# Ledger of designs, part 63: peptides against a protein of PDB entry 6IDX

Target 1, 380 residues: chain A of PDB entry 6IDX
Amino acid sequence: KELAKLSADVTFATEFINMDGIIVLTRLVESGTKLLSHYSEMLAFTLTAFLELMDHGIVSWDMVSITFIKQIAGYVSQPMVDVSILQRSLAILESMVLNSQSLYQKIAEEITVGQLISHLQVSNQEIQTYAIALINALFLKAPEDKRQDMANAFAQKHLRSIILNHVIRGNRPIKTEMAHQLYVLQVLTFNLLEERMMTKMDPNDQAQRDIIFELRRIAFDAESDPSNAPGSGTEKRKAMYTKDYKMLGFTNHINPAMDFTQTPPGMLALDNMLYLAKVHQDTYIRIVLENSSREDKHECPFGRSAIELTKMLCEILQVGELPNEGRNDYHPMFFTHDRAFEELFGICIQLLNKTWKEMRATAEDFNKVMQVVREQITRA

## One batch from the design tools (peptide; aimed at target 1 S95 L98 T129 H180)

Design b2_p22_4_s2 (made by RFdiffusion4, then SolubleMPNN; from b2_p22_4, 14 letters changed)
Fold by OpenDDE base, seed 5:
Structure b2_p22_4_s2 (fold): chain B 380 residues (1-380), chain A 22 residues (1-22)
Amino acid sequence: as target 1 above (380 residues)
Amino acid sequence: REAEREKAIQQQLQRQIEQRRK
């Protein structure tokens, strides 16, 4: 107890470290010996002293043994661990992950997101905060190849729903620290969209072109009486599709794939359009048909609007940017759905169409409509 | 990007230390 208090002093810490004091503390953890009276209290103070000593940055975190890591990970993974030990163990794991890539690798093997989920289901907001902070640390330190896998583990409906129900919709005010950790998690989750945002469509890829054709099919063939057998001529089909792609509001009516070669938003715009068309089919069809049947120049070009809206949402959400220390602005809606970005797109594209109609906009007003929509989205 | 990531890591670490001192 006194050691834990004194360990906050840099002078004492320096002297204690010079006496191999940290090594003694690590060995106490490594031993796992529960035979001592007041073991839990002693261990909690040991872990406190260890953290305070390590926080001086005098000793490298790489000095810790694999046995130490396993013991700390064990305290996080075991049921019915003392809250004081759990809190300090989560903090130690986070510090290890953040300070060392080698320790990150070892911890990522020992700890799963599933094990951390249990610590989000508690009423203790501090434990919840440390659990999310550790998740964020693991996400920050993840190599590029593993970030998507981690995110898929986070995108497991379970983590999101637990954060929503037990943290965001909890009966307690969200503290500033929790708000920041939720912001960090949101930013890191949105950074996964960067790959798709920066992926150019290949206009020669037939599979990607078939997605655009599917958008046409959903919009125009779902309501069309089967009586118009698609006329056999390849040229008539191309001319028909050019008309359909114009009605869909693509900029390139001949080859809509060219509209997705711009990055950002690249393929992410096509993903959003396809999601809308499949998941919200009635909304998609209504939006397209309301604009395709008009000859009054007040048509909202869906394809162009979807691309520019996707780009705008990427800008608003800062897709590809890393979290900043000064921010704590998280959006609860991003925890409501596994495909929250696509759902946001679906809401915003309806808002765009509404705003376009209200403004009686033409194609010349496009940028002005987008500016108004941006203001509406950023105020919501 | 790696430098920005390292900055974000250091910020997260510093924040953790500051939260434990409060």
Scores: peptide ipSAE 0.569, ipTM 0.954, DockQ to the pose 0.928
OpenDDE base, seeds 1, 2, 3, 4: peptide ipSAE 0.565, 0.558, 0.567, 0.563; ipTM 0.954, 0.952, 0.954, 0.953

Design b2_p22_4_s3 (made by RFdiffusion4, then SolubleMPNN; from b2_p22_4, 13 letters changed)
Fold by OpenDDE base, seed 4:
Structure b2_p22_4_s3 (fold): chain B 380 residues (1-380), chain A 22 residues (1-22)
Amino acid sequence: as target 1 above (380 residues)
Amino acid sequence: MEKKREEAIKQQLERQIKARRA
């Protein structure tokens, strides 16, 4: 107890470290010896002292043994651990993950996101905060190849639902630190869209072209009885598709794939369009057909609008930007749905289409409409 | 990209140290 208090002082910490004091503390944890009276209290103070000493940055975190890591991970994975031990253990693991890539690798093998999720299902907001902070640390330190797996773990309805129900909709006010950790988690989750945002469509990739063709099919062939596909020649079909791509509002009516070669938003715009077309088919068809049937210059170009809206949403949400210190602005909406970005796109494209009509816009007004829509989205 | 990530990690660490000392 006294050691834990004194460990906050840098002079004491330096002297204690020079006496191999940290090594003694690590060995106490490694021993796992529960035979001592007041073991839990002693352990809690040991972990406090260890963390305070290490937080001075005098000793490398790489000094810790695998046995120590396993013991700390054990305190996080075991049911019914003392809250004080659990708090310190989560904080130690976070610090290990943040300070060392080697420790990150070892910890990522010993701890699952599923184990951390259990610590979100508690009434203690401090425990919840430490659990999310550790998740964020693991996400920040994850190599590029594993970041998508972390994302998929967050895309699991379970984590988002638990955060929504037990943290965001909890009976307690969200503290500043929790709000920050939720912000960090949100930003890191959106950063996974960066790859798709920066992926150029290959106009020669048939599979990608087939997605554009599927957008056409869903919009125009869903109402047409498949029996009336006139067997007319390849050139008439090509001319027909050019007309359909014009009605879809692509900038390049001949080769819509060219509209997705610009990054940002690259393939992410196509992903959003396909999601809208498949998940919200009635909304998609309505938007496309309403604008395709207009003989007036007031048609809203869906394809162009979808691309520019996707780009705008990426800018608003700062897709590809890392978390900034001092920000606490998280959007609860992003915890309500697994595909929250695509759902937001679906809401915003309807808003854009409505705003276009209300403004009686033409193609010349496109940038003005986008500016108005930006203001509407940023005020919501 | 990597430098930005390193800075974000550093900021997160500094914030957590500060939060524990508060």
Scores: peptide ipSAE 0.502, ipTM 0.940, DockQ to the pose 0.918
OpenDDE base, seeds 1, 2, 3, 5: peptide ipSAE 0.499, 0.497, 0.500, 0.501; ipTM 0.939, 0.938, 0.939, 0.939

Design b2_p22_4_s4 (made by RFdiffusion4, then SolubleMPNN; from b2_p22_4, 13 letters changed)
Fold by OpenDDE base, seed 2:
Structure b2_p22_4_s4 (fold): chain B 380 residues (1-380), chain A 22 residues (1-22)
Amino acid sequence: as target 1 above (380 residues)
Amino acid sequence: MEEKREEAIRQQLERAIEQRRK
């Protein structure tokens, strides 16, 4: 206790480290001394003193032995460990992962996300916070090849469900530290959209062009009796498609694929449109047809709006950015749905269409409508 | 020498625990 308290002092820490004090603390943990194992309070103070000493940044985390890592990981993986030891062990592992890529690799071999999920199912919010913090650290430090696997493990309905049910919908007010970790997890989850956001459409890729054609089909051919398949020549068909792409509100009516060559939002906008068209088909058709049937200059261009909205959502959600330490704003909705970004898009595109109507906007008002919609989204 | 340092730290930790029990 006194050592842990004194370890917060940089002068004491420097002297204690110069006396090899930290090495002695690590050896005490490594040895699994019957004394520390029998006195949870002594071990908890030892781990506190170790963490406080390491937080001064005087000693590299790479000095830590594999035996020490295994002992700390053991305290996280073993059932019935004292809460005070578990908390400090989670914090130590988080710090190890954040400060050393070598330690990350070793820890990622010793601990699974599944084991950390068990620590989310407890009533202790501090344990939950450190468990999410360690999950976030592991996600942040994961190589790109493993990041998608971790994302899939996070997309595993289980982790989101556990966070939703045991943390967000818990009977306790969410502390600032937990809110920050939920924010971090949200940001890291949205960063998975970066690849699609930065993927340019290839106008020559027939499969990608077929998606745009499917958007047209869902909007216009779903009500047309299949008997009126216009058997008319290729030129009339191309002219029809140009008209349909104009009614869809694409900027490039001749080749809508060109609207998706700009990054951001690239292909992510097309993914959102396709999701809306397939999952919320009635909403999609309504938005398109309400604007396509207008003979007035008050048509809301769906295609352009969807692209710019996707870009705006990426900016608001800071897709591709690292989480900021000062932020704690998270949206519970992102823990309720597997396709939360696309669902958010579906809500926001309806808001945009409503706002466009209320403003009696024309194509010249487009940027002004987008600004109003941005303010509405950021205030919600 | 290391064993004596370990023992000294152990004794300090024990004293600190004992002071908290009082």
Scores: peptide ipSAE 0.000, ipTM 0.315, DockQ to the pose 0.024
OpenDDE base, seeds 1, 3, 4, 5: peptide ipSAE 0.000, 0.000, 0.000, 0.000; ipTM 0.268, 0.281, 0.269, 0.293; seeds 1, 3, 5 fail the geometry check

Design b2_p22_5 (made by RFdiffusion4)
Pose (drawn by RFdiffusion4):
Order: C-alpha cells, then structure tokens, then sequence
Structure b2_p22_5 (pose): chain A 370 residues (1-223, 234-380), chain P 22 residues (1-22)
C-alpha cells in the first residue's frame, strides 16, 4: 500500500527502481499464489505501484517477461475478476501496446476480440474507457496490412452496437476521457477508408472497367428506343465526364476507388434509389441533367474532406458524430443520403452543368450545417 | 481518481506520438 503511494513520486521511484524494485513486482505477479482469491487487494496495489513506476519513463517497457505479459492478459481474458485488478490490467496492456511493437504482437495473440468487447458491457465507465483505449491501441499499432482484418473481426462481434447501447446510450453520462476514446475510435475507423480513397483505378484493367459496365447496366436496363439512345452515348448519360472511358475519372485521388465502392454500394444495396437518380437524368438532353458519375465522385471527395479521412488522431479533440455508431456501413449509407440530397438541391436550383461547383457548394453547406 | 487522471493524460500523449510516427 505504501509502495503504491510513494511510487508516484519520482524522487522515491528512482531509488526503488535502482534496486530492481520493478522486478519484485513483476516476479510477484508471475509466480505469486492465490493472488486473485486471497490477495486481490495486495495485487491491486502491486499493479498500481508497477504502473506508477513505469510512468516515470526511467526503464523500457521491453524489460517485461512473456510470463508477466501472459499473466496480465490472463486477468483480462478471464470471466471478469475484481474491478480494480481489471482496470489496472487493461491499463498495463494499453501502455505495453503503445510503447512497443514487440509487446503489441504478443498481446494481440493473448486476448480475443470477444473478451475485450465483453468488458464494454460492465456498468463501470473507467473499465469501459480502458477497454476502448486498449482497442484503440491495438488499431494504432497494428501493421497497415492487418488493421482491416481487425476491424472486420471487431465488427462481427458487434463492437459498434455494444458501444452504442452500453456507452453512448448508457446511464452514466460520458465524461471527457471516454469522449476522447470515442473520438480516437472514430478517427481510426474513418482512416480505414484512406487507402481506397488514394487508390487510382487502373483503366487498363478489364475487371475494373467491367464494374463500371455493371453499374451502367443496372440502371439503363431498368428503362426500348430510349434505352438504345442512352447506350449510344456510352457513359455520357451515366454522368461521367469521360464519356467513352469513365475509368479515367477514377484516377483522380482523392477519391479514387472509394468513389467506385460507394457507387456500387448504392446500386446493389439501394437499387431503387440508384435507378431513380440515374433514369431521371439519363434521357435529359436539356442542359439540366444532374450528372451521376461526376456528382458521385465529387461527393465522395467532399465527404472524405468533411469527415477528415486521413487525419491523424490528436490530443486536443474529443468530438465525434454519434450517428456513425448506429450503422455498420454508415459511411456508405451517408453517401446514399447525400447523393439524394445532391439531386434534390440540383433540381431546386434548376441547375445546369455550368452550375456544378455552385451546387456542390450548397450541398457542402447543407451537410456541414446538419 | 488521481491515478486514473495521470494515467489517462499520459496515454493520450503516447497514443498521439504513435499515430504521428505511423
């Protein structure tokens, strides 16, 4: 108890650390008997002292043994134990992950997505905060080529709806540190879109060109003489600036292939809305048609700007958009809503092709005021 | 608690550092 008190003082901590005092603590956790059942209070003070001592930055986090790591991960992976032990254990794991790629790799193997998510279902906001913090730490430290798989795994176990039901709509008001973790989670989540945003279409890749052909087919085949007239104009009546080679329009980065993903999502998941928008504007040879392809690409770019896809998380922000915690595919759903808004605003302005940038500005103002 | 405040303030800085290094 006394050690937990004094370890926050750097003057004391240095003295204790210079006698390998941290090893006394790690050895106790590694091999001490009946710690959770008979000595939980002692164990809580031990973990408090350990974290306080490590927070002075005198020694590397890489000093910790695999045995110590496994024991701490064990306290998190178990059907919940004492709240004080769990809180410190989650905190130790977060610190290990943030401070070492090696520790991240070992910890990622010792804890499951389901175990971490289950700790969000406790009524204690600090346990919830550390749980989300550990999740954020794993995302931050995951290799670029593994982060997407991790996101899918957390999504399949309902991380989003659990946060919505147990944190955002929970009884206890969200305090500043929890709000910060939600902000970081949202930033990391949007940043999963960044690679596709910056990926150019290969116009010479037939498989990618066939995706655009499929997009056009879904809409034009819903319309006979009129259907023929649409196809004679290649992709003009789908609204692409490059009428013959629309794949070239997807070399603009941002938004790149993310725009294509959004269009395909709208066509497949919301086929009626996609067909309505395209057919209202595919036989219009007055200058008043709203160009779907050009509008979708620019809207995708605008949404990326508004939502700050690619921005790094920082210390100063605690903001988040709660509606993104209400749908697994909220970004794509937002695209669909905004493309309908864009078409409505276009018609309200009796807009022509020359008005394209003005309409996009009004749409930007509409979205950002909402 | 005082521990929780200190710990969370420090972890915020570390997380920002890790993100900048990425």
Amino acid sequence: KELAKLSADVTFATEFINMDGIIVLTRLVESGTKLLSHYSEMLAFTLTAFLELMDHGIVSWDMVSITFIKQIAGYVSQPMVDVSILQRSLAILESMVLNSQSLYQKIAEEITVGQLISHLQVSNQEIQTYAIALINALFLKAPEDKRQDMANAFAQKHLRSIILNHVIRGNRPIKTEMAHQLYVLQVLTFNLLEERMMTKMDPNDQAQRDIIFELRRIAFDAETEKRKAMYTKDYKMLGFTNHINPAMDFTQTPPGMLALDNMLYLAKVHQDTYIRIVLENSSREDKHECPFGRSAIELTKMLCEILQVGELPNEGRNDYHPMFFTHDRAFEELFGICIQLLNKTWKEMRATAEDFNKVMQVVREQITRA
Amino acid sequence: SAFYERHMALRRKEAARVAAES

Design b2_p22_5_s1 (made by RFdiffusion4, then SolubleMPNN; from b2_p22_5, 12 letters changed)
Fold by OpenDDE base, seed 2:
Structure b2_p22_5_s1 (fold): chain B 380 residues (1-380), chain A 22 residues (1-22)
Amino acid sequence: as target 1 above (380 residues)
Amino acid sequence: SAFDERISKKRRELMEKVAKER
């Protein structure tokens, strides 16, 4: 206990480290001595002292043995562990992950997100915070190729639902540190959209063109008897599609694929439009048809609006930006659904369409409508 | 606790550093 307290002092830490004191602490943990395992308080203070000493940055984290890592990981994986040992073990794992790529690799093999999820299902917010912080550390240190796999593993393990039900909707006020960790997790999750946001549509890719065609089909052919598809020649069909793409509100009526070549928002806008059309088909059809039937120049261009709204949402949500140490603002809505970005888009496109009508906007008012919608979204 | 506050501070500094190195 006194050692743990004194270890916070840099002068003491320097002298203690110079006396190889930290090596003695690591060996005590590595040995798994029955003494430390039987005296939970002594182990908790040993781990506290170790972490406080290491936080001075005098000793490299790479000095830590695999045996030590396994012991710490063991304490996190044990079903019955003292709360203080668990908290300090989670904090040590987090610090190891953040400070060393080699330790990250070893820890990622020893600890699964599934094991960390069990520590989110407790009433202790400090344990929950350390568990989310370790998840965030693992997410930050994951190589790019594994980030999507981690995100998928989080979805499969209902991590969002557990965070929502046990953390956000818990019977306790969210502390500033927990709010920050939820913010970090949200930012890291939104950064998975960056690839799609920066992906240009290839106008020559038939599969991507088929998505635009599917948007047209859902809007206009879903109500038309498939028997009355006029067998009109390829040119009449192209002219018909140009009219349909105009009614959909694309800027390029001849080749709507060109509207998705600008990055941001690139293909992410098309993903949002397709999600709306498939998951919220009635809302999509209503928005398109209400505007396509207008001859009064007050039609809201859906395609253009969807693209610019997607870009605006990326800006508001800071997609591709790094977590800021000073921020603690998280959106509970992003933990309610696996496709929360697309759902937010679906809400915001309805808000845009409503605002357009209320303002009696024309195509010349487009930027003014978008500014009003931005203010509405940022105040919600 | 005073320990948890020190850890939280160090975590934020370190996470921001790691994020910038990514």
Scores: peptide ipSAE 0.410, ipTM 0.924, DockQ to the pose 0.895
OpenDDE base, seeds 1, 3, 4, 5: peptide ipSAE 0.401, 0.405, 0.406, 0.406; ipTM 0.920, 0.922, 0.923, 0.920

Design b2_p22_5_s2 (made by RFdiffusion4, then SolubleMPNN; from b2_p22_5, 10 letters changed)
Fold by OpenDDE base, seed 2:
Structure b2_p22_5_s2 (fold): chain B 380 residues (1-380), chain A 22 residues (1-22)
Amino acid sequence: as target 1 above (380 residues)
Amino acid sequence: SDFDKRRSALLRKRQAQVAAER
């Protein structure tokens, strides 16, 4: 206990490290000797002293043995009675992951996000915070190929639901540290949208063109009497599609694919539109048809609006921003749904369409409507 | 605890650093 307290002092830490004191502490953990009186208390203070010593940055984290790593991982993967041992073990794992790629590789083999979920279901906010911090560390150190897998593991309904129900909706105030770790997790999750946001549509890619055609089909062929037999020549079909793409509110009525060549928001706007059309079909059809039937120049251009709204949402949510050490602002909404960005888009596009009607806007008022919608979104 | 406050500040800094190294 006194060693753990003294280890916070840099002068003491320097002298103790020079005496190989940290090696003695690691050996105490490695031995696993439960034969000592007050083993749990002694171990908790040993781990505390070890962390305080390592936090001075004098010794490399790579000095730790594989046996030490396995013991610490064992304390996190096994039900422990001592809260302090668990808390310190999570903090050690986080530090090992953040400070060493070699240790990250070893820990990522021993610890799964699934094992960390159990530590989110507890009433101790400090344990929950270190568990999320370790998830964030694993996410930060994951290679690009595994980053999507971790994202998918976060999108696993279970982790998100547990965070929402046991952390965010807990009967206790969220401390600043927990708010920061939730912010970091959210930033890392939004950065998965960056790839799609920066992906230009290829106008020659047939699969991407088929998505635009599917948007048209969902909007217009659902109401078209099947009696419009496909028998009119290829030119009449092209002219029909140009009319439909105009009614959808694309800027380029001839080749709507060109509207998705600008990044941001690139293909992410098309993903949002397709999600709306498939998951909220009635809402999508209503928005499109309410505007397609207007001949009064007060039609809201859905396609253009969806693109600019996607871009605006990326700006508001700071998609692609790196985690800042001083920030603690997180959006609880993003823990409510696995496709929370697309759901937010679906809410905001309805707000945009309503605001457009209320303002009696024309195409010339587009930027004014978007500014009003931005203010509405940022105040909610 | 005072320990947790010191650790929090260090870990935030290290996390932000690792993010910037990506």
Scores: peptide ipSAE 0.472, ipTM 0.939, DockQ to the pose 0.903
OpenDDE base, seeds 1, 3, 4, 5: peptide ipSAE 0.470, 0.469, 0.470, 0.472; ipTM 0.939, 0.938, 0.938, 0.939

Design b2_p22_5_s3 (made by RFdiffusion4, then SolubleMPNN; from b2_p22_5, 13 letters changed)
Fold by OpenDDE base, seed 1:
Structure b2_p22_5_s3 (fold): chain B 380 residues (1-380), chain A 22 residues (1-22)
Amino acid sequence: as target 1 above (380 residues)
Amino acid sequence: SEFDKRRFERLRRLQAAVAAER
């Protein structure tokens, strides 16, 4: 206990480290010797002292043994551990992950996000915060090829649902520290959209063109089997498609693929449109047909609106921005669905379509409608 | 606790630094 308090002082820490004191603390953890009276209390203070000492940045985190890592991971994985030991163990793991890529690799093998879920189902908000912080650390240090796997793990209904029900909708006010960790988790999740946001459509890619064709098919040929789409459109068919792409509200009626070459929002806009068309087909068809049947100048251009709305949502949500240490603003809505961005797009495109009608807007009013919609989204 | 408060403040800074190196 006294050592844990003294370890906060840099002068004491320096002298204690020079005496190999930190090595002694690590060996106490490594030994796992439960034979001591008050072992749990002693261990909690040992882990606290270790953290305070390491926090001075005098000693590299790479000094820790694999046995030490396994013991700390063991405390996190045990169903019945002292609250203080658990808190300190989570904090140690997070620190190891953040400070060392080599330790990240070792910890990622010993601990799964699934094991951390149990620490979210507790009444202690500090434990919940450390658990989310460790998830965030693992996400931050994950190599690019594994970031999508981490996102998929977060998108797992279980983790998201537990955060929503036990943290966000918990019977306790959310503290600033928890709000920050939820914000960080959200930012890291949204940064996976950045790749798609910055991906230009290739107008010559047939697979990407087939997606645009599928949007047309769903809107106008909903009863037609996609297998019967004869690939070789006659000139009359090309002219028909140009009309259909105009009714869909694309800016380039001849080659709608050109509307997705601008980044942002690039391919992310097409992903949102396709999601809406497949998951919310009735809503998609209604929006498109309602605007395509108007012979008045009050048609809402769906394609253009979807692209500009996707761009606007990326701007509002700050997609591609790094986690800011001072921010605590998280959106509970993003914990309600696995495809929360696409669902938000689906809500906002309906809002846009409604606002367009209410304003009796024309194509000249497009920017004014978008401004009103932006204000509506940012106030909700 | 006061310890946890200081720890979370450090973690915010460290997370931001690690993110900036990414």
Scores: peptide ipSAE 0.537, ipTM 0.954, DockQ to the pose 0.860
OpenDDE base, seeds 2, 3, 4, 5: peptide ipSAE 0.535, 0.536, 0.538, 0.541; ipTM 0.953, 0.953, 0.954, 0.954; seeds 2, 4, 5 fail the geometry check

Design b2_p22_5_s4 (made by RFdiffusion4, then SolubleMPNN; from b2_p22_5, 11 letters changed)
Fold by OpenDDE base, seed 2:
Structure b2_p22_5_s4 (fold): chain B 380 residues (1-380), chain A 22 residues (1-22)
Amino acid sequence: as target 1 above (380 residues)
Amino acid sequence: SAFDERISAKQRKLQEQVAKER
């Protein structure tokens, strides 16, 4: 206990480290010797002292043995561990993951996100915080190929639901540290959208063109009486599609694919439109048809609006931003749904369409409408 | 605890650093 307190002092830490004190502490953990009176209390203080000593940055984290790592991972995976031991073990694992790629690899083999989820279901906020911090550390240190798997694991209904129900909607105030770790997790999740936001549409990719065609089909072919057999002329079909793409509110009526060549928001805007059209089909059709039937120049250009709204949402949510140590602002709504960005887009596009009508806007008012919508979104 | 606050503050800095190195 006194060693754990003194280990916070850099002078004491330097002297203790020079006496091989850390090696003695690691051996105590490695031995696993439960035969000592007050073993749990002694171990909790040993882990506290170890972490305080290592946090001076005098000794490399790579000095730890595989046996030590397995013991610490064992304390996190075991259901019946003292709260203090568990808390210190989570913090040690986080530090090991953050400081060493070699330790990350070993820890990622010993610990699953599923095991960490169990530590989110407890009433102790400090344990919950260190569990999320360790998830964030694993996410940060994951190679690019595994980042999507971790993202998918976060998108796994279970982690998100548990964070929402046991952390965010808990009967206790969220402390600043928990808010920070939730912010970091949110930032890392939004960064998965960055790839799509920076992906240009290839106008020559038929699969991408087929998505735009599917947007047209969902909007217009669902109401078209089958009696309009597509007349034999390829030119009449092209002219028909140009009219449909105009009614959809694309800027380039001839080749809507060109509207998605600018990054940001690139293909992310098309993903949002397709999600709206498939998941909220009635809302999509209503928005498109209400504007396609207008001949009064007060039509809201859906395609253009959806692109600019996607870009604006990326700006508001700071997609591609790196985690900042001083921030603790997170959006609880992003823990409510696996496709929360696309759902937010679906809410905001309805708000945009409403605001456009209320303002009696024309195409010349487009930027003014977007500014009003931005203010509405940022105040909500 | 005062310990947890110190550790958390250092870990936040390290987390930001690791994010910048990525």
Scores: peptide ipSAE 0.406, ipTM 0.924, DockQ to the pose 0.898
OpenDDE base, seeds 1, 3, 4, 5: peptide ipSAE 0.398, 0.404, 0.401, 0.403; ipTM 0.921, 0.923, 0.922, 0.922

Design b2_p22_6 (made by RFdiffusion4; failed a check: the pose's geometry)
Pose (drawn by RFdiffusion4):
Parts: sequence; C-alpha cells; structure tokens
Structure b2_p22_6 (pose): chain A 370 residues (1-223, 234-380), chain P 22 residues (1-22)
Amino acid sequence: KELAKLSADVTFATEFINMDGIIVLTRLVESGTKLLSHYSEMLAFTLTAFLELMDHGIVSWDMVSITFIKQIAGYVSQPMVDVSILQRSLAILESMVLNSQSLYQKIAEEITVGQLISHLQVSNQEIQTYAIALINALFLKAPEDKRQDMANAFAQKHLRSIILNHVIRGNRPIKTEMAHQLYVLQVLTFNLLEERMMTKMDPNDQAQRDIIFELRRIAFDAETEKRKAMYTKDYKMLGFTNHINPAMDFTQTPPGMLALDNMLYLAKVHQDTYIRIVLENSSREDKHECPFGRSAIELTKMLCEILQVGELPNEGRNDYHPMFFTHDRAFEELFGICIQLLNKTWKEMRATAEDFNKVMQVVREQITRA
Amino acid sequence: AAEERSLEEMRRRAIRRRKSFF
C-alpha cells in the first residue's frame, strides 16, 4: 500500500527502480499464489505501483517478460474478476501496446475480440473507458495490412451496438475521458476509408470497367425506345463527365474507388432509390438533369472532407457524431441520404450543369448545418 | 513523423487519465 502511494513521486521511484524494484512487482505477478482469491487487494496495490513506476519513463516497456504479459492478459481474458484488478490490467495492456510493436503482437494473440467487448457491458465507466482505450490502442498499432481484418472482427461481435447501448445510451453520463476515446474510435474508423479514397481506378482493368457497366445496367434496364436512346449516349445519361470512358473519372483521388464503392452500395442495397435518381435524369435533354456519376464522385469527396477521412487523432478533440454508432454501414448510408438531398436541392434550384459547383456548395451547407 | 507525434499525445493522455482515475 505504501509503495503504491510513494511510487507516484519520481524522487522515490528512481530509488526503488534502481534496486530492480519493478522486478519485485513483476515476479510477484508472474509467480505469486492465490493472488486473485486471497490477495486481490495486495495485487491491486502491486499493479498500481507497477504502473506508477513505469509512468516515470525511466525504463523501457520492453523489459517485461512474456510470462508477465500473459498473466496480465489472463486477468482481462477471464470471466471478469475484481474491478480494481481489471481496471489496472486493461491500463497496463494499453500502455504496453502503445509503447511497443513487439508487445502489441504478443497481446493481440492473448486477448479475444469477444473478451474485450464483454468488458464494455459492465456498469463501471472507467472499466468501459479502458476497454475502448485498449481497443483503440490495438487499432493504432496494428499493421496497415491487418487493421481492416480487426475492424471486421470487432464488427461481427457487435462492438458498435454494444457501445451504443452500454455507453452512449447508458445511465451514466459520458465524462471527458470516455468522450475522448469515442472520438479516437471514430477517427480510426473513418480512417479505414482512406486507402480506397486514395486508390485510383485502373481504366485498363476490364473487371473494374465491368463494375461501371453493371451500375449502368441496373438503372437503364429498369426503363424501350427510351432505353435504346440512353445507351447510344454511352455513359452520358448516367451523368459521368467522361461519357465514353467513365473509368477515367475514378482516377481522381480523392475520392477514387471509394466513390465507386458508394455508388455500388446504393445500387445494390437501395436499388429503388438508385433507379429513381438515375431515371429522373437519364432522358432529360434539357440542361436541367442532375448528373449522377459526377455528383456521386464529388459528394463522396465532400463527405470525406466533412468527416475528415485521413485526419490523425489528436489530444485536443473529444467530439464525435453519435449517429455513426447506429448503423454498421453508416458512411455508405450517409452517402445515400446525401445523394437524395443533392437531387432534391438540384431540383429546388432548377439547376443546370453550369450550376454544378453552386449546388454542391448549398449541399455542403445543408450537411454541415445538420 | 506526424503519426509518431500523434501517438505520443495518446500516450501522454493515457498516463494523465491513470493519474486521475487511480
């Protein structure tokens, strides 16, 4: 108990650390008997002292043994133990992950997505905060080529709805540090879109060109003489600036292939809305048609700007958009809603092709005021 | 470089949060 008190003082901590005092603590956790059952209080003070000593930055986090790591991960992976032990254990794991790629790799193997998510279901906000913090730390440290798989795994075990039901709509008001972790989680989540945002279409890749053909087919085949007239104009009546080679329009980065993903999502998941928008504007040879392809690409870019896809998380922000915690595909759903808004605003303005940038500005103002 | 600076901010904030919660 006294060690936990004094270890926050750097003057004391240096002296204790210089005698390998941290090893006394790690050895006790690695091999001490009955720690959770008979000595939980002692163990809580031990973990408090350990974290306080390590927070002085005198020694590397890489000094910790695999045995110590496994024991701490064990306290998290078990059907919940004492709250004080769990809080410190989650905090130790977060610090290990943030401070070492090697420790991240070992910890990612010792804890499951389901075990971490289950700790969000406790009524204690600090346990919830550290659980989200550990999840955020794993995402921050995951290799670029593994982060997407991790996001899918957490999604399949309902991370989003558990956060919505147990944190956002929970009884306890969200305090500043939890709000910060929700902000970081949202930033990391949006940043999963960044690679596709910056990926150009290969116009010479037939498979990619066939995606645009499929998009056009879904809409034009819902319309006979009128259908023939649409196809004679290649992709003009689908609203692409490059009428003959729309794949070129997807070389603009941002939004790149993310725009294509959004269009395909709208066509497949919301086929009636996609068909309505395209057919209201595919036979319009007055200058008043709303160009779907051009509008979708620019809207995708605008949403990426509004939502700050690609921005790094920082210390100063605690903001988040709660509605994104209500749908597994909230970004794509937002695209669909905003493309309908864009078409409504276009008609309200009796807009022509020359008004394209003005309409996009009004839509930007509508979205950002909402 | 920017990513490392951002990570350091997250690390500092994690320590401060522990000092306040514990």

